# Designs tried in a protein design run: peptides against a protein of PDB entry 4AID. Part 210

Target 1, 242 residues: chain A of PDB entry 4AID
Amino acid sequence: FDIKRKTIEWGGKTLVLETGRIARQADGAVLATMGETVVLATAVFAKSQKPGQDFFPLTVNYQEKTFAAGKIPGGFFKREGRPSEKETLVSRLIDRPIRPLFVKGFKNEVQVVVTVLQHDLENDPDILGMVAASAALCLSGAPFMGPIGAARVGWVDGAYVLNPTLDEMKESKMDLVVAGTADAVMMVESEIQELSEEIVLGGVNFAHQQMQAVIDAIIDLAEHAAKEPFAFEPEDTDAIKA

## One batch from the design tools (peptide; made by RFdiffusion4, then SolubleMPNN)

Design b2_p29_2_s4 (from b2_p29_2, 17 letters changed)
Fold by OpenDDE base, seed 5:
Structure b2_p29_2_s4 (fold): chain B 242 residues (1-242), chain A 29 residues (1-29)
Amino acid sequence: as target 1 above (242 residues)
Amino acid sequence: MSRIERELRERAERERRREERRRELIAAK
């Protein structure tokens, strides 16, 4: 097994990114761990475009196993076959920042699957899932202009908190999820209670600063474990507008 | 679409154009 691992301290927690042990049939696969929360991200892409494909066919699926969901307050019995509201929301949360970062004209099918393997009831697997999905795409050889980082920011006792626990979030006046590249913020999702725009903008900047360590960790992992870049030349779409 | 979401999308498009240009510059060497 050629196992590559990157470990960083991030917000007072150990983040581990691992590849080469699980899901070897995927183009990219990353096992990400924070605390005792564990996610597996896989990226698979088609090596050809379907004839007549007009749009970029990216699918992102976030999934929590029933034994992890049964520990979440309000996680009543998933009847087999429909994503929960949480799984649907987190799938969109991962999709939003990654979709714009694919090379223009790339219309090969891409599937990103994030599976929650373990949940510690402290660390929400959504942020970890975003990081793992980013890493899996960077390892895959797909024409993805990542990595993205992600962070959750809370506001507790008049301060920003990076990736608050589920218990700290009960006291937080802000649930701010940010995703971005090294150079840009790509996505913001926010639920806010009676906070100024200045505090919220400060939270976005704080998140973007704090995610750089994750971006650097994904780059370091990719330098040691990425597949060869898929040779993709976009058809010169400027020649069809004449 | 909030004002923030629009500004973020405009940043994303600028970044994609920079990275496309970077790939073009690497392929032209």
Scores: peptide ipSAE 0.016, ipTM 0.495, DockQ to the pose 0.047
Fold by OpenDDE base, seed 1:
Structure b2_p29_2_s4 (fold): chain B 242 residues (1-242), chain A 29 residues (1-29)
Amino acid sequence: as target 1 above (242 residues)
Amino acid sequence: MSRIERELRERAERERRREERRRELIAAK
């Protein structure tokens, strides 16, 4: 097994990104771990465009498996076959920052699947899932202009907290999820309790700064484990109209 | 700059140059 692993300290927690052990049939596959929360991200892309495909067919599916959810309070009754509200929301959180980073004119089908394999009840799989999805895409050879990083920022006792635990979040006046590239913020989602715009903007900046270590970790992993870039040149539709 | 960052940036630059050329070709018509 050609297993590649990157480990970093991130927000006082160990983040592990691993590839080469699982899901080898995918174009990219990353096992990401933070605490005892474990996610598998897989990226698969079609090597050709479907005839008549007029839009970019990206599908993102975040799933919390019942065996992981069986430890989650309230997770005991996932009716087979319908995404939970959380799964739907997190799928959108992953989709939003990655969708604009595909090369323009790429209309091959792309499927990103994030599966929660384990949940520690402290570390939310959503941020970990965003990071893992980014890493899986970077490894895949798809024409994805990532990586993205992601971070959650809390406001506890008058300070920013990177990726607060589910218990720390009960005391947090802010739930701020940020995703971005090295150079740009791509997505912000926030729930805020009576905080100034200055604190919120400071939280976005804090998130963007803190995610750089994750971006660098994905890059380092990809340097050692990425597939050869898929030879995609957008058809010069301008050369057909000349 | 990582090899991948370089390839990604080189792709982004190629895309920007294609979009610029496209804008130039649209503006020249």
Scores: peptide ipSAE 0.014, ipTM 0.419, DockQ to the pose 0.480
Fold by OpenDDE base, seed 2:
Structure b2_p29_2_s4 (fold): chain B 242 residues (1-242), chain A 29 residues (1-29)
Amino acid sequence: as target 1 above (242 residues)
Amino acid sequence: MSRIERELRERAERERRREERRRELIAAK
């Protein structure tokens, strides 16, 4: 198998992006590892639009499977059939920054699935899932104007911390999740305890700077493993309304 | 610039040009 792998040091942790071993039937598939947390992202897109399709049918599904649940805090036996609150929230966190980056007028069905395979109890699979989904889309050949990076920023002992551990987060006065491209911030989610707006804005800038290494890693992986871009020309739908 | 960065930028530029033309067509009505 032609396995491509990119490894970087990121926030004092090893980030690994791998493709070519698993889910080769997908348009894009990435196995991402940070510490001992492991996620599989897959991207699949339809090669044609459904008749009468009027909106962009993007579906993002983040899931924490029961084989990883033996190590996940609060991982009680998930009753088969409904996403947890966490799975619903993380699916939205992945959807929000990627949805605007698809070429306007692309209305082919796109499915992104992120599966947590392992959890180390230090590295949250949400950030890793965002990175893996971005990488899988970049490899897929879909008309996606990524990559995105993502980062969590904490505030511990009067300093910014990149991707704090679950234990460091208990001492953090900030939970700031940022996603963006090389050039722009696309999404911010923040929970803050009595911090100045200056510290929060500084945290967004810190996140955006720190995610550049991840963006560059996705680009380097895509140079070696991306499929040929899907030939898509948006119909000039404005010519029918004149 | 990587091959993929170039292709992504070329697509983003094509989209900006289409949005500019759309704004011009709306402003002319």
Scores: peptide ipSAE 0.018, ipTM 0.450, DockQ to the pose 0.419
Fold by OpenDDE base, seed 4:
Order: sequence, then C-alpha cells, then structure tokens
Structure b2_p29_2_s4 (fold): chain B 242 residues (1-242), chain A 29 residues (1-29)
Amino acid sequence: as target 1 above (242 residues)
Amino acid sequence: MSRIERELRERAERERRREERRRELIAAK
C-alpha cells in the first residue's frame, strides 16, 4: 500500500487527509478524518467527451450510508433510493465552489462522490466532505484549478468559532459555510440570527483565513500523491463564443 | 442580490482574471 497522509491541527482539531488505502480504482480518492468523523471522497472523470456533449457534466453526490445514518442526529433509517434533504443540500454545497474551477471547454463527465463512513456526533461531515472532495479532485489529474478550502464559522459568546461542534452550534448565532481558493471566496451559505453585516463579513474573512492551512495541506498531499495531469487541450471553437 | 452576493461575484471575477494572467505568465516562461 502506497499510503500518503497529511495531518494538520485545524481549529484545535486534528485533520487527516489520506490517500492510497481505499478506492484505488478512482482517479482521485481521499479519506478525510476530523475527530471520529470520517468521509471518503472519490473523483472519477471520463477520458473522452461524449459525442454531442454541449455542457460540462459534473455530478456531485454526498451520501450518508445507512450504517452511518443510524448514528447521525435526525438520521432515520434511510430506505434505499432518494437522497435526504441534507444529502441534497451538501451535494450542492460541494458542487457550487468546484464547478467554476474546471478548465473552460472541459466537457468530459466528472463524478464526485462523498460518502460519510463514520460520524462522531460532534464534527459535521459536510465541511469535511468539501475538503475531501477538493483533495480528491486535486489528486485525480482532472483539469481542476483547485484546491478549495472550506470552513464553518459560528458566533458564540461574541467571538468567531472555527468549525463549531454540533453542540456549540446550538448556542451559535451564525451558521456560516465558506468555500474558496487561496486567493478568493467562491461560495458563502449562511443562516444568521440578528447579526450585523459587519460581523458576517468578518466571519467570511475569518473562514477564508482559516481555510488556508487546509488548502496548503491539500497542495502538500497532491505534490506527493497526485496523478499525472490529464492532457486536455480545449478545441479553439469554444474560445470564439465568449 | 445582497451586498455579500455582489462582493462574492466580484471576488470570483477578480480571481478568474488573476488565474488567466497567471497562466499567461507561466506560458510566457
């Protein structure tokens, strides 16, 4: 097993990014751990475009397996077949920041699958899933201009809290999810209880600052474990329609 | 559009322009 691992301290918790142990059939695969919450992200991309493909066919699927769902707060025994509301929302949270970072003209099918393997009831797998998906894409050789980082920011006792626990979130006046690259914020999602715009903007800046360590960790993992970049030259025909 | 949504779009557009310029600078070396 050629296992590569990056470990960082992040918000007072250990974040582990691991590749090479599982899902080796994927183009990229990352096992991410924070506390006892564990997610597997896999990235797979087609090596050719389908005939007549006119749009970029990116699919992101976040899933909480039934064995993990029985431990997740509010997780009823999922009957097979339909994504939960949470799975649908988190799939969109992952999709939104990564979609614009693919090379223009790339229309090969890309599938990102994030699977929650374990949940500790403290660390939400959504942020961990965003980080793992970013890392898996960076390892895959797909023409993805990542990494992205992600962070949740709470507002507890008049201070910003990085990746609050599910219990700390009950006391939080803010649920702010931010994703971005090293240079920019790509996505914000927020639920806010009577906070000033200044506090919210400060939370976005705090998140973007705190995610740099995650971005650097993904880069370091990719330097040691990324596949060769997929040779993609966009046909000049898509340059004329912008 | 909230002020936040506008600032995010303006940041994402500034980034795309920086990345294009970075690619141009790498391709020129």
Scores: peptide ipSAE 0.016, ipTM 0.472, DockQ to the pose 0.046

Design b2_p29_3_s1
Fold by OpenDDE base, seed 5:
Structure b2_p29_3_s1 (fold): chain B 242 residues (1-242), chain A 29 residues (1-29)
Amino acid sequence: as target 1 above (242 residues)
Amino acid sequence: APFDREKIFAESRAIIKKKREEEEKEKKE
């Protein structure tokens, strides 16, 4: 198997991005690991637009399923069950920063599926899922102007903590999730307990700084492993008005 | 222009490099 892997140290943890082992039928597929938390992100996009498609049909599905070893069927799992509240929130958290990064006028169906394969009870799979989804899209050949990085920032004992553990989060006065490109912050989601705006803004900056290494890692993986870019030319909407 | 992923990656890498250089300067001041 042609397995390509990028490994970085990130916030005192090893982040591994791997492609080529699982879900080869997807346009992009990334196995991401941090600690013993493991997620699979897959990206698939239609090679044509549906007739009459008037909006960009992006679907993001995050799923926290403990799969017993060996029950990863190689297909797109439509879970018959309703997503949990957490699964719904994280699906939106992944959707928000990636949706605006598709080339304008691209209206082919895109499906991103993030599946939690393993959870170490220390590293939350949401951030890892965001990173994996970004990587899968960059590998897919879809007209996605990523990568994005993502980071969680805590405030523990008067300091910023990158991707706090679930135990550190109990002591944290901040749960700040940031996603962005190398250039720009694309999304901020925050729960804050009695912190100044200055500390929060500093947390956003800290997150954006810390995610640069992840963005670089995704690019490195994609330069080696990505499919050829899909030949998408936006229809010159200006030519229809002439 | 067609979607140019290589350009996007190159631009992103240039930004990352610039930011690292800025951070390294701030740590020396």
Scores: peptide ipSAE 0.633, ipTM 0.925, DockQ to the pose 0.783
Fold by OpenDDE base, seed 2:
Structure b2_p29_3_s1 (fold): chain B 242 residues (1-242), chain A 29 residues (1-29)
Amino acid sequence: as target 1 above (242 residues)
Amino acid sequence: APFDREKIFAESRAIIKKKREEEEKEKKE
């Protein structure tokens, strides 16, 4: 097994990004761990466009599997069929920042699947899932102009907290999820309790600063383990308007 | 080429480095 691993300290927790052990049939596959929360992200893309494909067919699926459900809060034995509200929401949180980073004109089918394998009841799998999905895409060879990083920011006792635990979040006046590239913020989602705009903007800046180490870690992993980039040339759509 | 992953990674690393250097200056002032 050719296993590549990157480990960093991130917000006082160990983040591990691993590839090469599982899901080798995917174009990219990353096992990401923070604390004892573990997610598997897989990226698969078609090597050709379907005839008559008019839009970019990106599908993102976040899943909390039943075998992990014994440790997931509110994890009733979900019947195997319909995504929960949480799974649907997190799938959109992952989709939003990655969709605009694909090369313009790429219309091959792309599927990203994030599976929660373990939950420690402290570290939320959503942020870890965003990071893992970014890493899996960077490893895949798909024409993805990432990586993105992601972070959650809380406001506890008058200070910013990076990726607050579920217990710290009960005392937090802010639930701020940010995703972005090294250069730019791509997505903000926020729930705020009576905080100034200055504190919220400071939280976005704090998140973007803190995710730089994650972006660097994804690049380091990809430099050692990524597949060759897919040879993609967009058709000159500008030639049809003349 | 419209997709150059090595260039994208190099540019991202350069931005990360620049931001760290700016943060280190602000902490010394």
Scores: peptide ipSAE 0.632, ipTM 0.925, DockQ to the pose 0.625
Fold by OpenDDE base, seed 1:
Structure b2_p29_3_s1 (fold): chain B 242 residues (1-242), chain A 29 residues (1-29)
Amino acid sequence: as target 1 above (242 residues)
Amino acid sequence: APFDREKIFAESRAIIKKKREEEEKEKKE
């Protein structure tokens, strides 16, 4: 098996990005691990546009499967069918930063599926899912101008904490999720309790700084394992107006 | 081509490198 792996230390935890073992039928597939939390991201894209496709048909689906629920607190067997509120929210968190990074004019169907395989009750799979989705897209050959990184920032005892554990988050005055490229912040989602704007802005900067190592790790993995870029030339819509 | 993955990766790494060099300067001052 041609398994490629990148490992980094990130926020005092080991982040592992692996490809080549699972979901080989996908355009890109990444197994991401942090602690004992494990997610599988897959990216699949259509090689042609549907006739009359007017919008970019990106679908992002984050799912916490019932087999992982035995390790998820309060994980009642999510009945087959509708995404939970968490799954819906995390799907949006992944979608928001990646959607604008597709090449303009690309209207082929893209499906990103993030599946939680294991949860350690300490490391939330949402950030890991964002990272894995970014990596899977970079590996896929889709015209995606990533990678993105992601980070959660807490505020505990007057300090920023990178990717706080679920227990540390109970004491945190901030739940700040940031995603971005090496250059720019693409998405911020925040829940804040009685903190100054300065602390929040500092948290965004801290997150963006800390995700650089993840972006570098995704690039390193992609340089060694990515499929050939899909030959996509946007129809020069500007050339038709001349 | 409008999509050059190698260029995007190179540009991203250049930014990462620059940011690290800036952080290392700030820590020495």
Scores: peptide ipSAE 0.635, ipTM 0.925, DockQ to the pose 0.677
Fold by OpenDDE base, seed 4:
Structure b2_p29_3_s1 (fold): chain B 242 residues (1-242), chain A 29 residues (1-29)
Amino acid sequence: as target 1 above (242 residues)
Amino acid sequence: APFDREKIFAESRAIIKKKREEEEKEKKE
C-alpha cells in the first residue's frame, strides 16, 4: 500500500490527513484525524456527462454511522435511512464552499461522502469533514479549483479560540464556521450571542488566517498522492453564454 | 487549460506565503 500522510499542529491539536489505505476504489479518499475524532471522505466523479444533463450534479453526503452515533452527543438510536438534522446541516456546510470551485461547464456527476468513523466527544467531526472533503476532491483528479480550508471560531473569555472543544463551546459567545480558499472566504455560518460586528468580522479573519496551514497541508498531500487531472474541456456551447 | 491544478496550488502557496510574511511584519511593529 502506498500510504501518504501529512501531519500538522493546528490550534494546539494534531491534524492528520492520510490517503492510500482506505477506499482505494474512490477517485479520491482521505482519512482525517483530529484528537480521536476520525472521518473518511471519498470523492467519486463520472468520466462522462449524462445525455441531457443541464445542471452540475454535485451530491454531498455527511453521515454519522450508527457505530459512531452511540458516542455522538444527542446521538440516540438513529433510525436507519434518513439523515439527521445535523447530517443535513453539515452536508450543506461542506457543499456550499466546494460547489463554486468546480470548473464552469463541468456537468459530470460528483459524489462526496464524508463518514464519521470515530468521535472523541471533544472535536466535532464537521470541520474535520470539510477539510477531508476538500482533500479528497484535490486528490481525485476532478476539475476542482480547491483546496478549501475550514475552521470553527469561538469567543471565550474575550478571545478567539480556534476549533473549540464541545466543552469550550458551552462557554463560547460565538459559533463561527468559516470555509475558504487561500485567497477568499467562500462560506460563513454563525451563531452569535451579544457580540459586536467588529468581533464577528475579526473572527472571520482569524478563521481565514488559521485555515492557511490546512490549505497548505492539503496541497502538500495532493502533490504527493493526487491522481492525474481529468482531461476536461468544456464544450463550446457553454462559452457562448458569456 | 480550464483546469490547471499545478498552477492553482502554486498560486495558493504564494498567497499563503505572502500572508505569513505580512503577519510576521505586523508582529514586529
Scores: peptide ipSAE 0.632, ipTM 0.925, DockQ to the pose 0.584

Design b2_p29_3_s2
Fold by OpenDDE base, seed 2:
Structure b2_p29_3_s2 (fold): chain B 242 residues (1-242), chain A 29 residues (1-29)
Amino acid sequence: as target 1 above (242 residues)
Amino acid sequence: APFDRQAIFAEARRIIAERREEERRREEE
């Protein structure tokens, strides 16, 4: 087994990004761990475009599997086959920042699957899923202009908190999810209780600063473990709209 | 090439390094 691992301290917790143990049939696969929350992200992409494909066919699926449901708050036995509201929302949170980072004109099918394997009841698997999906895409060889990082920011006792626990979030006046590249913020999702615009903007900046360590960790893992980049050249017709 | 992963990673690391240097300068003022 050629297992490659990157470990960093992030927000007072250990983040582990691992590849080469499981899902070797995927183009990219990352096992990500924070605390005792564990997610598997897989990225698979088609090596050719389907005839008549006119849009970019990206599918992102976040899944909380039934075997992990015994540790997931509100994890009542989902009938097999329909995503919950949470799974649908988190799938969109992962999709939003990654979709614009694919090379223009790339219309090969891409499937990203994030599976929650374990939940510790402290660390929400959504942020970890965003990080793992970014890492899996960077490993895959797909024409993805990432990595992205992601962070949740809380406001507890008059301070910013990076990736608050589920218990700290009950006391938080802010649930701010940010995703971005090293250079730019790509997505903000926020639920705010009576906070100034200054505190919210400061939270976005704090998130973007704190995710730089994650972006660097994904790059370090990819430099050691990524497949060769897929040879893709866009057709001249899509270059004229830039 | 429209996709150069090495160039993308190098640019990202450059940006990260510059931000860390700006942060250190602000903490010293």
Scores: peptide ipSAE 0.602, ipTM 0.913, DockQ to the pose 0.613
Fold by OpenDDE base, seed 5:
Structure b2_p29_3_s2 (fold): chain B 242 residues (1-242), chain A 29 residues (1-29)
Amino acid sequence: as target 1 above (242 residues)
Amino acid sequence: APFDRQAIFAEARRIIAERREEERRREEE
């Protein structure tokens, strides 16, 4: 197996991005680890557009299976069931920043699936899932103008905290999720308790600064492991509407 | 080609490098 791995220190934790071991049938597949939280992101895209396709058919599916702490199930069990509220929300958190980064006129079906394989009860798999999805898309050869990074920012004891633990979040006056490219913030989602706009804006800036290391790590992984870019040419009719 | 991943990655790395230089300058002031 040709396994490629990138490891960085990020917010005092080790982030590992790995490809080539799991889900090799996907266009892109990344196993991401932070602490003992582990997610698998897969990206698959159609090599042709459906006749009469008028919108970009992107589907993002985040799946959080409650496993007993420390068990990676040795098998890809398809979850039969309705997504939880959390799974629906996180699927949207992943979708929002990636959707605008596809090349205009690309209307081939794209499926991003993020599966939580392990949860340490400290590191929320949502941020890790966003990072993994970005990496999987960058590896896939799809016309995706990423990477995106992502970060959660807390406000604890009068300071910003990068990717607070679930326990630190109980003391946090802010739950701020940010996603963006190297250049731009693409998405902000926030829950705030009696904080000034200045602190919140500072939190967005802090998140965007801190995610640059993740963006660089995804690029490094992709330079060593990405598939060749899909030869996509938009039809002239789509170029006129853009 | 409408999609040049190498150019996108190079530009992203340029931006990251510039920001790291600006941060270092601010820490030295």
Scores: peptide ipSAE 0.609, ipTM 0.916, DockQ to the pose 0.608
Fold by OpenDDE base, seed 1:
Structure b2_p29_3_s2 (fold): chain B 242 residues (1-242), chain A 29 residues (1-29)
Amino acid sequence: as target 1 above (242 residues)
Amino acid sequence: APFDRQAIFAEARRIIAERREEERRREEE
């Protein structure tokens, strides 16, 4: 087994990104751990475009399996066969920042699946799922112009907190999720209680600063473990206007 | 241009390095 691992300290917690042990049939696969929360991200892409494909067919599916539900509060209502509200929301949180980072004109089917394997009741698997999905895509060879990083920012006792625990979030006046590249913020999602726009903008900047270590860690993992890039050249759409 | 993952990673690393240098300069002022 050729197992590659990157470990960093991030917000006072250990983040581990691992590849090569699980889901070897995927184009990219990453096991990500923060505290005792564990997610598996897999990326698979078609090597050809379907006839008549006119849009980019990206599917992102975040799933919290019942095996983790022995630790997840409120897990009693996962009806088999439909994503929960949380699973739907987190799937969108992962989709939003990654979708625009595929090379223009790439219309091969891409499937990203994030599965929560373990939950520690402190570290939310959504941020970890975003990071793992980014890493899996970077490993896959798909024409993805990532990585993205992600961070949650809280506002507790008049200060920013990186990736607050579920208990710290009860005292937080802000739930700010940010995703971006090294250069740019790609997505912001926020729930805010009576905070100034200045504090919120400062939170976005704080998140973007703090995710740089994650972006660097994904690059380091990909440099040592990524598949060869898929040979994709965008068709020169300018040649049809002559 | 064709997809060049190495160039993308190199550019991201450059940006990260520049940001860290700017942060250090602000802490020294």
Scores: peptide ipSAE 0.610, ipTM 0.916, DockQ to the pose 0.849
Fold by OpenDDE base, seed 4:
Structure b2_p29_3_s2 (fold): chain B 242 residues (1-242), chain A 29 residues (1-29)
Amino acid sequence: as target 1 above (242 residues)
Amino acid sequence: APFDRQAIFAEARRIIAERREEERRREEE
């Protein structure tokens, strides 16, 4: 087993990104841990385009399948069913920042699956899922121009808080989720209570600063564990219509 | 007023760009 691991301190918590242990049949697979919250991200891409494929077929699926029926007090077996509202929302939060980063003209099927394996009831698996999905894509060899980082920012007692716990979020006047590259903000989602635009913009800047350590950690992991880049040449016909 | 998400994005991108220009200026002095 060639297991590669990157560990960083991030917002006063240990973030661990691991590859090579689980889901080896995927193009990329990352086990990510923050506190006792654990997610598995897998990236799989088709090696050819389907005949007549007109659009980029990216599917992102975030799943809180509590296989850990033992550590969530009151964890009812959610039967295989329709995604929850949360699962649908988080799937979109992951999709939005990654979709623009694929090479133009790439129309091979891409499937990103994020599975919550454990939840500590303090660290929300959504941010961890975004980070893990980014890392899995960077490891896959897909023509993905990542990594992305992600961060949640709270506003508690007149200060920014990186990745507030679920309990700290009850006191927070802001739930700000940011995703971006080293160079750009790709996505902002926000719920705000009576805060100035200046504070919110400062929160986006704070998030983008704080996610650089995660971006660097994904790059370092990819340098040691990425698959060979998939040989993709866009057909010249898509370049002439700009 | 509902927070204009598009305005936030545009201004956040501006702030990040301005910060990078300031960082580059400090590395050149």
Scores: peptide ipSAE 0.117, ipTM 0.644, DockQ to the pose 0.048

